# Peptides against a protein of PDB entry 5NXQ: the designs that were tried, part 123

Target 1, 114 residues: chain A of PDB entry 5NXQ
Amino acid sequence: EIQIPVSMAAEEEYLRSKVLSELLTDTLENDGEMYGNENEVLAALNGAYDKALLRLFASACSDQNVEKALSLAHELKQDRALTAAVKISERAELPSLVKKINNIREARYEQQLK

## One batch from the design tools (peptide; made by RFdiffusion4, then SolubleMPNN)

Design b2_p28_8_s1 (from b2_p28_8, 13 letters changed)
Fold by OpenDDE base, seed 2:
Structure b2_p28_8_s1 (fold): chain B 114 residues (1-114), chain A 28 residues (1-28)
Amino acid sequence: as target 1 above (114 residues)
Amino acid sequence: MEEEEKERKEKLLKEMEEIIEEEEAAAK
């Protein structure tokens, strides 16, 4: 059986989810709202997207590549995903990354309040 | 040392996957 490296599998899923998310967004912006399950579809796509990103993030952390990990964290959409990223960073014993991700979260909170 | 490093990374990734799965569970 073919074993696919975690990073490669995550990258494929990320790209797939990103494309679908962008397609949905464009459709909503240009062709109007979808009836019924619009929010559910968007949530599902965002979830899959963040999940894939988190795996890439985890890989970067395992490589002690803080710069790459931080860049990936900025691409996360949901707050819960940032929370997961913090936990992952803690597990990887990267306290500086933890602080930086928390700063991302705080910045988003402030933007949401405006 | 290379094999040991590989094992350490694999273990770490496994632990991180558990965190990711917990996030998915919380979403449902």
Scores: peptide ipSAE 0.494, ipTM 0.887, DockQ to the pose 0.797
Fold by OpenDDE base, seed 3:
Structure b2_p28_8_s1 (fold): chain B 114 residues (1-114), chain A 28 residues (1-28)
Amino acid sequence: as target 1 above (114 residues)
Amino acid sequence: MEEEEKERKEKLLKEMEEIIEEEEAAAK
């Protein structure tokens, strides 16, 4: 059996999730209501998107590539995903990355207050 | 050495996957 590298699988899933999310967003913006469950579908897609990103993030952390990991963290949409990223960073023993991700979270909190 | 390194990375990735799955479970 041919094993697909984890990083490649994660990237494929990310691209798929990203494309679907963008497609849905564009459709809603240009064509209006689709089936009446668009919000639920969008939420599910966002979840899948973040999950895929987190796998890429985990891969970057395993490579000790802090800069790549940080850039990926910025692309995360949901706060719970950032929390997961922090936990992953801690497991990878990357305290500097933990601090930077927490800064991202705090910045988003500030944006919500405005 | 290379095989050991691969094994360590795989173990780490597995632990990280568990964190990711936990996040997904919380979303549902």
Scores: peptide ipSAE 0.489, ipTM 0.886, DockQ to the pose 0.742
Fold by OpenDDE base, seed 1:
Structure b2_p28_8_s1 (fold): chain B 114 residues (1-114), chain A 28 residues (1-28)
Amino acid sequence: as target 1 above (114 residues)
Amino acid sequence: MEEEEKERKEKLLKEMEEIIEEEEAAAK
């Protein structure tokens, strides 16, 4: 069985999910249309988006490319995804990256308090 | 050494995938 490399598969899904997520977000912000399930759809799209990013993140970590991994972590939307990124970083034995991702999480918490 | 390195990387990626799946399951 031919398996597509994780990075390639993740990149394709990331691009797809990113475009859809952005389009939906723009539509909701501009039109304010609510059919009853937009929030659920958006959450699902964000989940797929973060999942794709996490796979790219994992690949970067496996290459010990900390700067690339950190850049990807900044693009994560959900806090649970950041938590996953921390766990992945720990598994990759990249403590400096763990600290930097936790800083991202803390910064977002502070923004929510404002 | 190259083969061993590839094998180690693949193993690591599998472990990371499990982490991703666990977080997804916990969110549902």
Scores: peptide ipSAE 0.491, ipTM 0.886, DockQ to the pose 0.797
Fold by OpenDDE base, seed 4:
Structure b2_p28_8_s1 (fold): chain B 114 residues (1-114), chain A 28 residues (1-28)
Amino acid sequence: as target 1 above (114 residues)
Amino acid sequence: MEEEEKERKEKLLKEMEEIIEEEEAAAK
């Protein structure tokens, strides 16, 4: 049975969700409103976006590619996704990556408090 | 050796997928 590689599937989903998320964001920025459920739609799209990124992140971790994994972690939007990335890094036995992702999380917390 | 590495990576990716799904479930 022919299976689609995880990395290819993740990249396709990432690109799709990224485009849709950006389109929605631009629409809200330009028009101010859409259908009254803009925030819910955006949240769903962001969730799909982060999920796709996490799969790419997991692939990078499995390859022991810390630099690529870190780059992907910076692209994550939601804090819960960063938490997942930490858990994935721990499973991959990459403590240096764990520390770097925690630094990203802390930096975002500080920005939100300002 | 290559086959063993491939199997190891597949197992690891499966475990990581479970982590991703667990985080999604916790957020709902």
Scores: peptide ipSAE 0.493, ipTM 0.887, DockQ to the pose 0.774

Design b2_p28_8_s2 (from b2_p28_8, 11 letters changed)
Fold by OpenDDE base, seed 2:
Structure b2_p28_8_s2 (fold): chain B 114 residues (1-114), chain A 28 residues (1-28)
Amino acid sequence: as target 1 above (114 residues)
Amino acid sequence: MEEEEERRKKELLEEMEEIIEEWEKEAA
């Protein structure tokens, strides 16, 4: 069995999930709604996407690469994923990153209110 | 020293993975 580095594996999964998410989005926009389990499919894809990002995020945190971690956090789609990112940042003892991620969350909340 | 650092990094990543796993379980 071939052992793949965590970062590379995470990147692969991220790209895969990203592509699938984009394809699904395009299909919905151009070909109309998919009947059946559309919402479940979207949720699953978004979940996989964020999961992959979180792994990349964790890797960046472990390297104490705050800027990279922050950049990745901006790519997270779900608020609950940002919550996980905060927890990861706390474990990595990166309080500045925690604050910055919380700022992202606050900004998104404000946008939702408009 | 480098070996110790790598060990600590590995342990940290494992703990972070646990956070992610817990996060995933909450969605299921």
Scores: peptide ipSAE 0.601, ipTM 0.920, DockQ to the pose 0.857
Fold by OpenDDE base, seed 1:
Structure b2_p28_8_s2 (fold): chain B 114 residues (1-114), chain A 28 residues (1-28)
Amino acid sequence: as target 1 above (114 residues)
Amino acid sequence: MEEEEERRKKELLEEMEEIIEEWEKEAA
């Protein structure tokens, strides 16, 4: 049995979840509706998507690759996922990355106010 | 030294996974 490295598995799941999330979003926007549990399905897909990203993010942090980690953080959809990314960054002892992620969060909050 | 570094990296990744698991539980 072939064992797949964690990073590769995470990337595969990220790509899969990304595609599904985008397709579902487009469907809701274009068709206006799905079946009764649309919001729950979206939440689940977004959760899986962000989970996969967080694993990639953790890997980048472990490599001390701040720029790669930051790029991945920008791809996170949920605010609570950004919170997790901050915690991971703190554990990796990357204070500069913590600041940058908090800036992302602040920027999103400002956009919501407009 | 290289072996120690790899061990430390592995431990760090395990701790990060725990953070992710806790994050996932909060959503449930």
Scores: peptide ipSAE 0.600, ipTM 0.919, DockQ to the pose 0.830
Fold by OpenDDE base, seed 4:
Structure b2_p28_8_s2 (fold): chain B 114 residues (1-114), chain A 28 residues (1-28)
Amino acid sequence: as target 1 above (114 residues)
Amino acid sequence: MEEEEERRKKELLEEMEEIIEEWEKEAA
């Protein structure tokens, strides 16, 4: 039995989720074809997207690749996903990454205030 | 040592997956 590396599986899911999320967004913005459940669908896709990213993030952390992990964190859409990234970073014992992710969160908070 | 390192890495990834699963459950 062939085992697929976690990173490869995560990358595949990330790409899939990213494409679907973008397509849905484009549809909603340009066509307006969805009604009633568009927000739920979008949330679900965003969730899947972030989940895939978090797996990639975890992989990067396990490799002690802080820069890659940080770049992935920037791609996370949901604040709650950033919170998960912090927890993962803490488990990986990467305090510098924790700080940098918190900076991302703070920056997003500031943008919301503007 | 390499085998031990790989094992530890696997265990770490499993723990991280649990964090992700918990995160996912919070959204449900």
Scores: peptide ipSAE 0.599, ipTM 0.920, DockQ to the pose 0.803
Fold by OpenDDE base, seed 3:
Structure b2_p28_8_s2 (fold): chain B 114 residues (1-114), chain A 28 residues (1-28)
Amino acid sequence: as target 1 above (114 residues)
Amino acid sequence: MEEEEERRKKELLEEMEEIIEEWEKEAA
């Protein structure tokens, strides 16, 4: 059995999920409809996308690479994913990153109010 | 020393994976 490094596996999944999510989004924007379960599929893809990002995020945190971790956090789509990122940051003992991620969340909340 | 560091890193990643798994379960 071939053992693939965790980081490589995470990167592969991220790229795959990103492409699929973008393709689905583009299809909905251009065609307006698919098979009737578009919302469910989109939600699943978004979930997979954020999950992959969280794994990359965890890897960056384990490397104590705050800048990379923060960059990845900005790519997260779901607020609940940012919450997970905070938890991961706390486990990694990166309080500065925790603060920065919370700032991202706050900024998004403000945008929703507009 | 390198082996111990790698082991610690691996354990940390495993704990982080558990956080992600729990996060995923919340969506279901």
Scores: peptide ipSAE 0.600, ipTM 0.919, DockQ to the pose 0.796

Design b2_p28_8_s3 (from b2_p28_8, 10 letters changed)
Fold by OpenDDE base, seed 4:
Structure b2_p28_8_s3 (fold): chain B 114 residues (1-114), chain A 28 residues (1-28)
Amino acid sequence: as target 1 above (114 residues)
Amino acid sequence: SEEEEKRRKEELLREMEEIIEEYEKEVS
């Protein structure tokens, strides 16, 4: 039985999801609508993308690598993913990271108000 | 011990995975 390290598996999925998400985005921007479910597909891809990032994030937290974790958090697209990152940070007992991620969320909220 | 630390880390990662699973179950 071969066990694949969590970080390696997460990195592979991250790259896959990132590429697919970017390709879909580019297609929508340049070619317009393809079907009737583009938004659903994009949402699903974004979900997978953030899920992969969260696994990388969890790994970084487990290594007590706050700076790497924070960098990954900045790459998260969805607010609910940031919420998950906060919960992960809390479980890892990294209060400084919790504060920094909440700052990211607040900044995005302010951007939405503008 | 090193083995104990490894087990603790694995347990932590499992707990974090549960959080990620909860995230996955949420509707965007």
Scores: peptide ipSAE 0.576, ipTM 0.908, DockQ to the pose 0.754
Fold by OpenDDE base, seed 1:
Structure b2_p28_8_s3 (fold): chain B 114 residues (1-114), chain A 28 residues (1-28)
Amino acid sequence: as target 1 above (114 residues)
Amino acid sequence: SEEEEKRRKEELLREMEEIIEEYEKEVS
């Protein structure tokens, strides 16, 4: 039995979830039709996508690679995922990264107000 | 030592995984 490293597994899941999320989003935007379970499916896909990213993010933090971690944080879609990223950054004792991620959250809040 | 550094890194990753699991429970 071949054991796949967590980082490699996370990367594969990220790529898979990214493609599926984009395809579903494009379909909903183009068709203009919302069915009963489409929003739920999209939410589930986004959840899986962000979960995969968070594992990559955690790996980057463990390597103290702040720039890589920040790049990954920008790819997170959900606010609750950014919150998790902040918690991970705090555990990794990376206060500069905490500030940068909070800036991302604030920027998204401002965009919602426009 | 290299071994101690490896253990500390693994422990850190486990703690981070717990945070990710908590994230997952919020939508479960």
Scores: peptide ipSAE 0.576, ipTM 0.908, DockQ to the pose 0.811
Fold by OpenDDE base, seed 3:
Parts: C-alpha cells; sequence; structure tokens
Structure b2_p28_8_s3 (fold): chain B 114 residues (1-114), chain A 28 residues (1-28)
C-alpha cells in the first residue's frame, strides 16, 4: 500500500470539493432549476469543502505559515468552519492569527446585518 | 533531532485533525 502524504490528500479533497461546489452553484444560478435534494447536496458539499480547507489550514499552521493560513481562512464559507480555524490557531499558539480570523467572523456578521 | 521534530509535528497535526473531526460531527 502506498501512503499518500496528508497534505497531498487534503489538497486533492479540497480541489475536488471546490470544483463540485462551484459546478452545483453555477448550475443552480444559470439553469434556474431546483430539484428536491439540490440544497441538501450543496450544503453537504460546502461542509466537505470547508473540511478540506481546514486540513490545509492546519497544515499551514503547523508550518507556522500565518500568511498562508490567513489566506485559507478567507476561503472558508461557514462560520462554524471559522470557529474551527480559531481553535486550530489556538492549538498552534498563533494568537495574531486568532485575532485576524475573529475579525473575519465579525466582518461577515456585520455584512449579514445589512 | 529531525526525527523527533517530525514526530512532534505529526502529533500536532493529529491534534488538529481532532478539531476538524469535531467540526464534521456538527454536520452529521
Amino acid sequence: as target 1 above (114 residues)
Amino acid sequence: SEEEEKRRKEELLREMEEIIEEYEKEVS
């Protein structure tokens, strides 16, 4: 059995999830067709997408690559994923990153209020 | 030791994976 590096596996899953999520989104936006389970599928894809991103994020944090980690955090879609990113940042002992991610969360919250 | 450093990093990643697993459980 060939052992695939964690980072490679995470990136592969990210790319796959990203493509599928975008394709589904584009289909809904362009075709205007909504089937029975499409919203559920989209939600599942978003979850998988963020999960894959979080693994990349964790890898970046383990490398102490704050800039890369922050860039990845901006790509997260769900607030609960940002929360997970904060927890990961705390474990990595990166307080500056924690603050920056919380700023992202706050900014998104303000946008939702408008 | 580079080997020990590698092992420490792997352990850190495992702990982070546990956080990700908790995230996943929120969906399931």
Scores: peptide ipSAE 0.573, ipTM 0.907, DockQ to the pose 0.775
Fold by OpenDDE base, seed 5:
Structure b2_p28_8_s3 (fold): chain B 114 residues (1-114), chain A 28 residues (1-28)
Amino acid sequence: as target 1 above (114 residues)
Amino acid sequence: SEEEEKRRKEELLREMEEIIEEYEKEVS
């Protein structure tokens, strides 16, 4: 049995989730029609998207690649995903990254207030 | 050694995967 490297598997899932999320978003924006289950489907796709990103993020942290990890964190859509990223950073013993991710969260909170 | 570093990295990734699984459980 051929074992797929974790990084490759995560990348494939990320690309798949990203494409599906973008296609659904574009459809809703271009057609202007909303149906009862579309919001739920979008939320599920966003969840899968962030999950895939978190795996890439974890890989970057394990490599002690703070810059790559931070770049990936900026791509996360949900606040709960950022929370997970903080926890991952703590496990990786990267306090500087923890601070930077918390700054991202704070910036998004301020944006929501406006 | 390189082998020890590999083992430590794998353990770290496993712990991180548990965090990701907890993230998933919050919604599903």
Scores: peptide ipSAE 0.577, ipTM 0.908, DockQ to the pose 0.793

Design b2_p28_8_s4 (from b2_p28_8, 10 letters changed)
Fold by OpenDDE base, seed 4:
Structure b2_p28_8_s4 (fold): chain B 114 residues (1-114), chain A 28 residues (1-28)
Amino acid sequence: as target 1 above (114 residues)
Amino acid sequence: MEEEEEKKKEELLKEMEEIIEEWEKEVA
């Protein structure tokens, strides 16, 4: 049995989820409501997207690649996903990355208040 | 040494996957 590395599997799923999420977003912006449950579909797609990103993020953390991990964290859409990224960073014993991710969360929070 | 390091990395990734699984369950 051929074992596929976790990073490769995550990358494939990320690309798939990213494309689908972007297509749905573009459709909503340009054509309006299409299915009647777009919000639920978008939530599901965003969940899959962030899940794939978190796996890539975990891989980057395991490689001690802080810059790559941080770049991936910026691509996360959900605040709850950033929370997971913090937990992963803590497990990887990367306190500098924890601080940087929390800064992302704070910045997004401030933007929501404006 | 390399084998031990790889094993350690594998265990780390396993624990990280558990974090992701827990995160996923919170939405399900």
Scores: peptide ipSAE 0.568, ipTM 0.904, DockQ to the pose 0.798
Fold by OpenDDE base, seed 1:
Structure b2_p28_8_s4 (fold): chain B 114 residues (1-114), chain A 28 residues (1-28)
Amino acid sequence: as target 1 above (114 residues)
Amino acid sequence: MEEEEEKKKEELLKEMEEIIEEWEKEVA
C-alpha cells in the first residue's frame, strides 16, 4: 500500500473541495433553482472543505508557522471550524494564534449583525 | 535530537487529528 503524506492528501482534498464548493455556490447564486438536495450537497462540500483546511492548519501549527496557520484560518467557512482551529492552536501552545482566531470569529459575528 | 523532535511532531499531529475527528462527529 502506497502511503501518501498527510499534507499532500490534505492539499489535494482542499483544492478539490474548494473548486466544487465554489462551482456549486455560483450555480445556486446565479440560477436560484433548488431541486431539493443542493443545500445538503453544499453542506457536505463545506464540511469536507473545512476538514481539509483544518488538517492543513494543524500541519502549519505543528511547524510553528503562525502566519500560515492564520492565513488558513481566514479561509474556514463555518464558525464551528474556527472553534476547532482554536482547540488545535491551544494544543500547539500558540496563544497568540488563539487570540487572532477569536478576533476572526468576533469580526464575522459583527458582520452578521449588520 | 532530530529523531526525538520528529517523534514529538508526529504525536502532536495525531492529537490534532483527534480534535478534528471529534469536530466531525459533532455534525453527525
Scores: peptide ipSAE 0.567, ipTM 0.904, DockQ to the pose 0.808
Fold by OpenDDE base, seed 3:
Structure b2_p28_8_s4 (fold): chain B 114 residues (1-114), chain A 28 residues (1-28)
Amino acid sequence: as target 1 above (114 residues)
Amino acid sequence: MEEEEEKKKEELLKEMEEIIEEWEKEVA
Protein backbone atom coordinates (compact mmCIF):
# COMPACT_ATOMS: atom_id res chain seq x y z
CA GLU B 1 0.00 0.00 0.00
CA ILE B 2 1.40 3.36 -1.06
CA GLN B 3 1.49 5.82 1.80
CA ILE B 4 0.95 9.37 0.59
CA PRO B 5 2.80 12.08 2.50
CA VAL B 6 0.57 14.18 4.74
CA SER B 7 1.35 17.39 2.87
CA MET B 8 0.42 15.88 -0.46
CA ALA B 9 -2.77 14.43 0.91
CA ALA B 10 -3.69 17.80 2.37
CA GLU B 11 -3.08 19.55 -0.92
CA GLU B 12 -5.19 17.04 -2.78
CA GLU B 13 -8.04 17.42 -0.34
CA TYR B 14 -7.83 21.19 -0.52
CA LEU B 15 -8.04 21.19 -4.28
CA ARG B 16 -10.93 18.76 -4.24
CA SER B 17 -12.84 20.74 -1.63
CA LYS B 18 -12.18 24.00 -3.42
CA VAL B 19 -13.48 22.66 -6.71
CA LEU B 20 -16.57 21.17 -5.13
CA SER B 21 -17.32 24.39 -3.26
CA GLU B 22 -17.01 26.41 -6.43
CA LEU B 23 -19.18 24.02 -8.41
CA LEU B 24 -21.89 24.07 -5.79
CA THR B 25 -21.79 27.85 -5.59
CA ASP B 26 -22.11 28.14 -9.35
CA THR B 27 -25.00 25.70 -9.37
CA LEU B 28 -26.89 27.66 -6.74
CA GLU B 29 -26.29 30.91 -8.57
CA ASN B 30 -27.57 29.47 -11.82
CA ASP B 31 -30.44 27.26 -10.66
CA GLY B 32 -31.38 29.00 -7.45
CA GLU B 33 -32.39 25.76 -5.77
CA MET B 34 -31.07 22.23 -5.66
CA TYR B 35 -32.85 19.60 -3.56
CA GLY B 36 -33.86 21.50 -0.46
CA ASN B 37 -30.66 20.74 1.43
CA GLU B 38 -28.49 23.33 -0.27
CA ASN B 39 -27.57 25.16 2.89
CA GLU B 40 -26.53 21.97 4.60
CA VAL B 41 -24.45 20.91 1.64
CA LEU B 42 -22.80 24.32 1.47
CA ALA B 43 -21.97 24.21 5.14
CA ALA B 44 -20.48 20.76 4.75
CA LEU B 45 -18.38 21.83 1.80
CA ASN B 46 -17.19 24.95 3.55
CA GLY B 47 -16.23 22.79 6.48
CA ALA B 48 -14.32 20.41 4.28
CA TYR B 49 -12.62 23.32 2.58
CA ASP B 50 -11.44 24.85 5.82
CA LYS B 51 -10.44 21.46 7.16
CA ALA B 52 -8.19 20.91 4.18
CA LEU B 53 -6.72 24.37 4.60
CA LEU B 54 -6.06 23.71 8.25
CA ARG B 55 -4.08 20.62 7.33
CA LEU B 56 -2.01 22.68 4.92
CA PHE B 57 -1.67 25.29 7.61
CA ALA B 58 -0.46 22.70 10.08
CA SER B 59 2.10 21.48 7.58
CA ALA B 60 3.37 25.00 7.02
CA CYS B 61 3.61 25.55 10.76
CA SER B 62 5.55 22.32 11.19
CA ASP B 63 8.00 23.65 8.62
CA GLN B 64 8.10 26.93 10.54
CA ASN B 65 7.05 28.66 7.35
CA VAL B 66 5.20 31.57 8.90
CA GLU B 67 4.60 33.41 5.65
CA LYS B 68 3.00 30.41 4.01
CA ALA B 69 0.96 29.69 7.11
CA LEU B 70 -0.30 33.27 7.22
CA SER B 71 -1.24 33.17 3.56
CA LEU B 72 -3.24 30.02 4.17
CA ALA B 73 -4.95 31.56 7.18
CA HIS B 74 -6.24 34.37 4.98
CA GLU B 75 -7.96 31.76 2.83
CA LEU B 76 -9.94 30.35 5.75
CA LYS B 77 -13.63 31.19 5.51
CA GLN B 78 -15.02 30.44 8.95
CA ASP B 79 -14.05 32.32 12.07
CA ARG B 80 -14.03 29.07 13.99
CA ALA B 81 -11.40 27.81 11.58
CA LEU B 82 -9.22 30.80 12.43
CA THR B 83 -9.60 29.82 16.04
CA ALA B 84 -8.28 26.38 15.20
CA ALA B 85 -5.41 27.98 13.32
CA VAL B 86 -4.52 29.93 16.44
CA LYS B 87 -4.45 26.72 18.45
CA ILE B 88 -2.24 25.07 15.87
CA SER B 89 0.07 28.09 15.87
CA GLU B 90 0.33 27.95 19.62
CA ARG B 91 1.25 24.28 19.50
CA ALA B 92 3.88 25.11 16.90
CA GLU B 93 5.21 27.80 19.26
CA LEU B 94 4.79 30.59 16.73
CA PRO B 95 3.55 33.57 18.77
CA SER B 96 4.06 36.05 15.93
CA LEU B 97 1.72 34.01 13.78
CA VAL B 98 -0.83 33.89 16.59
CA LYS B 99 -0.87 37.68 16.70
CA LYS B 100 -1.25 37.98 12.97
CA ILE B 101 -4.14 35.52 12.86
CA ASN B 102 -5.88 37.36 15.66
CA ASN B 103 -5.49 40.53 13.62
CA ILE B 104 -7.25 38.79 10.75
CA ARG B 105 -10.10 37.86 13.06
CA GLU B 106 -10.42 41.38 14.40
CA ALA B 107 -10.43 42.84 10.93
CA ARG B 108 -13.25 40.53 9.89
CA TYR B 109 -15.28 41.43 12.95
CA GLU B 110 -14.92 45.11 12.15
CA GLN B 111 -16.09 44.51 8.61
CA GLN B 112 -19.18 42.72 9.86
CA LEU B 113 -20.07 45.69 12.03
CA LYS B 114 -20.23 48.00 9.02
CA MET A 1 19.75 13.43 13.99
CA GLU A 2 17.61 13.79 10.94
CA GLU A 3 15.57 10.74 11.82
CA GLU A 4 14.83 12.15 15.23
CA GLU A 5 13.84 15.47 13.75
CA GLU A 6 11.50 13.78 11.32
CA LYS A 7 9.99 11.79 14.13
CA LYS A 8 9.39 14.94 16.13
CA LYS A 9 7.82 16.56 13.12
CA GLU A 10 5.52 13.61 12.63
CA GLU A 11 4.47 13.74 16.24
CA LEU A 12 3.80 17.45 15.96
CA LEU A 13 1.67 16.92 12.87
CA LYS A 14 -0.24 14.21 14.66
CA GLU A 15 -1.05 16.57 17.50
CA MET A 16 -2.14 19.22 15.04
CA GLU A 17 -4.41 16.71 13.33
CA GLU A 18 -6.02 16.05 16.69
CA ILE A 19 -6.72 19.77 17.02
CA ILE A 20 -8.37 19.72 13.61
CA GLU A 21 -10.42 16.66 14.50
CA GLU A 22 -11.62 18.32 17.66
CA TRP A 23 -12.53 21.40 15.66
CA GLU A 24 -14.50 19.27 13.23
CA LYS A 25 -16.43 17.56 16.00
CA GLU A 26 -17.67 20.90 17.26
CA VAL A 27 -19.78 21.25 14.13
CA ALA A 28 -21.58 17.96 14.73
Scores: peptide ipSAE 0.563, ipTM 0.903, DockQ to the pose 0.788
Fold by OpenDDE base, seed 5:
Structure b2_p28_8_s4 (fold): chain B 114 residues (1-114), chain A 28 residues (1-28)
Amino acid sequence: as target 1 above (114 residues)
Amino acid sequence: MEEEEEKKKEELLKEMEEIIEEWEKEVA
């Protein structure tokens, strides 16, 4: 049995989740019709999207590629996903990355207050 | 040394996956 590299599997899942999330978003924005379950579907897709990103993020951390990890963290949609990214960074013993991710969170909090 | 480093990396990735799984359970 051919084992697929973790990084390749994560990339594939990311692309799939991204496409589905974008398609749903476009539908909501362009059709103007909202159904009661659409928000739940969107949340589920966003969850899958962030999960895939977190795996890519973990891979970058394991390679000690802080810049790549930070770039991926910026793509995370949910605040709770950023919290997971902090935990992953702590496990990777990358305190500088922890600080940078916390800065992303703080910036988003400020934007929500405006 | 390379083999040992690869093993450490694999173990690290496993622990990170567990963090992601815990994150997913918090919403489920």
Scores: peptide ipSAE 0.570, ipTM 0.904, DockQ to the pose 0.841

## One batch from the design tools (peptide; made by RFdiffusion4, then SolubleMPNN)

Design b2_p29_3_s1 (from b2_p29_3, 20 letters changed)
Fold by OpenDDE base, seed 5:
Structure b2_p29_3_s1 (fold): chain B 114 residues (1-114), chain A 29 residues (1-29)
Amino acid sequence: as target 1 above (114 residues)
Amino acid sequence: MSHPMPDESYIEELRKKYEKELEELKKKR
C-alpha cells in the first residue's frame, strides 16, 4: 500500500486539526455545548495539533531550519508540547533554539500568573 | 507526549457535524 511521507502526513494533520480546533473553539465560545463532548473533542484535536506540529518541528530541526522551527514552536498550544520541542532541539544540538523555546515557556508562565 | 488523537474517521464525523461552520471558516482563508 502506498504510504504518504511523514512530513506530508504531518502537514495534513496539522491543517486538519487546526481548522477543526478553531471551528470548535469558536462554536463553544459563541454557542456553548450542544453535544456534550465538545471539550473532549477539542482536547483531542489540540493534542493532534501539537503532535503534528512537533513532527514538523523535528523535520525543521533536522533541516537545520531554526527560523521555521521557532515559528512552529510558537504555534504549539500545550506546555508539554513545548517541553517536547525543547527535548527535540537538545537532541538536534540547537542550544539557541532551546533557549528561545524556553523563553516562550517562561512568557506563557508569566501570563498564567496574571 | 501522550494524548488522545482522533482517527481519520472521527475527523470526518466532526467535519460533517460542523459542515456549515466549516464552510464559513474556509471562506475566511
Scores: peptide ipSAE 0.081, ipTM 0.645, DockQ to the pose 0.083
Fold by OpenDDE base, seed 1:
Formats: sequence, C-alpha cells, structure tokens
Structure b2_p29_3_s1 (fold): chain B 114 residues (1-114), chain A 29 residues (1-29)
Amino acid sequence: as target 1 above (114 residues)
Amino acid sequence: MSHPMPDESYIEELRKKYEKELEELKKKR
C-alpha cells in the first residue's frame, strides 16, 4: 500500500477544503441555496478544513514552530477545533501557545456578543 | 475529531459549474 505522509495529505485537504469552502460561501451569499444542501456541504467542508489544520498544527507543535502553530490556530473556524488545539499545545508543553489560543477564543466570544 | 466528508458528486457538480472561478482560487493558493 502506498503511504502518503500525513503532512502532505493534510496540506492537500487544507487547500482543497479552503478553496471549495470559499467558493461555496460566495455562491451561497450571491445565489442562495440552489440545490438545497449547500449549507450541509459547507459544514462538512469546514469540518474537513479544521481537521486538516489541526494535523498541520500538531506537526508545527512537534517541530516547536510556535509562530506557525499560532498562525494555523488563527485560521481555525470552529470553537471545538480551538479547544483541540489547546489540548495539543498542552501535550507539546507549550504554555505560551496555550495562552495565545485561549486569547483567540476570548476574542471570538467577545465578537459574538456584538 | 470526527468530521463528515462532503458529497463528492455534489462537489464535482460545483467544480464543473464554477471551474473558472475555482481555477483562479487555486492559483491564489
């Protein structure tokens, strides 16, 4: 069986899901639901997006590349994904990164209150 | 984390419909 490196697969899925999510989001904003399941597909794409990012995030943490890890965390869409990033950071013993990710979460919560 | 995958048939239809826009988006990545 041909094994694809996790990082390469994650990069591919990240790019795929990002492009398609942006395309579909624009379509929904401009045209609305034409087929009736676009919002469901978008949710799935966003899930795949965060999943791929978390794999890249874990790799960055493993490499002790905090700058890259933080950049990736900023791109995470779902709160549950940020929670997962915190757990990964804790396992990697990167408390400064944990704090910065929690700051991202707090900022998003504050934005939701507006 | 478990994440659902989008329906590939539907994604293929979108890809065909917006192939030009998708290509431009890919160029930016």
Scores: peptide ipSAE 0.072, ipTM 0.645, DockQ to the pose 0.088
Fold by OpenDDE base, seed 3:
Structure b2_p29_3_s1 (fold): chain B 114 residues (1-114), chain A 29 residues (1-29)
Amino acid sequence: as target 1 above (114 residues)
Amino acid sequence: MSHPMPDESYIEELRKKYEKELEELKKKR
């Protein structure tokens, strides 16, 4: 079996989970549940999505590509994923990125309180 | 905790069902 590089595997899973999550979300909105497990599958896809993004995020941080890292952070869905991104940024010694990601988190919290 | 991966057979069915939409999404990217 040919080993796929981590970054390539992460990119593939990111794209896969993104596309399928969008399609499944649209299906649920238009047709509802047909098989009875769509919400569970969607949750799994969203989990895989953030996990893949975090791997890409870590790679961007390692490359010191702050612009790409920030763009990826904006695409993260779960708050726990943003927290993980902060930790990665701290370890990469990118304080400006830490601040910007925390701003994203704060903005989302404020929206939830309204 | 890592969530279990979705059933591959179900994902394949979704791919077949939405093949046209997938192609359209690829075109927009």
Scores: peptide ipSAE 0.078, ipTM 0.644, DockQ to the pose 0.074
Fold by OpenDDE base, seed 4:
Structure b2_p29_3_s1 (fold): chain B 114 residues (1-114), chain A 29 residues (1-29)
Amino acid sequence: as target 1 above (114 residues)
Amino acid sequence: MSHPMPDESYIEELRKKYEKELEELKKKR
């Protein structure tokens, strides 16, 4: 059985979910809801997106590539995904990355309050 | 180095690839 590396599978799912999410978002903005389940589909896609990114993030942390990890964290959509990234960073013993990701979370909260 | 992002041309190819899948996802009830 051919085992696809986790990073390759994660990259593929990242691209898939990203493209589908963008297409669906554009459709919703321009054409509105047609089937009535588009928001549910979009939520699922965004979940898949963050899940894939977190796998890539974990790989970057494993490689001790803080710069790449931080870049990936900026692409995360959901707050719960950022929380997961913090936990991964803590386990990887990367305190500088933990701080930077928490700063991302705080910045997003502040933007939502405006 | 930051994670490389796909260029616009590659994304366009993926759009074509996944357009059908998106329609099928939307139709699921």
Scores: peptide ipSAE 0.166, ipTM 0.707, DockQ to the pose 0.087

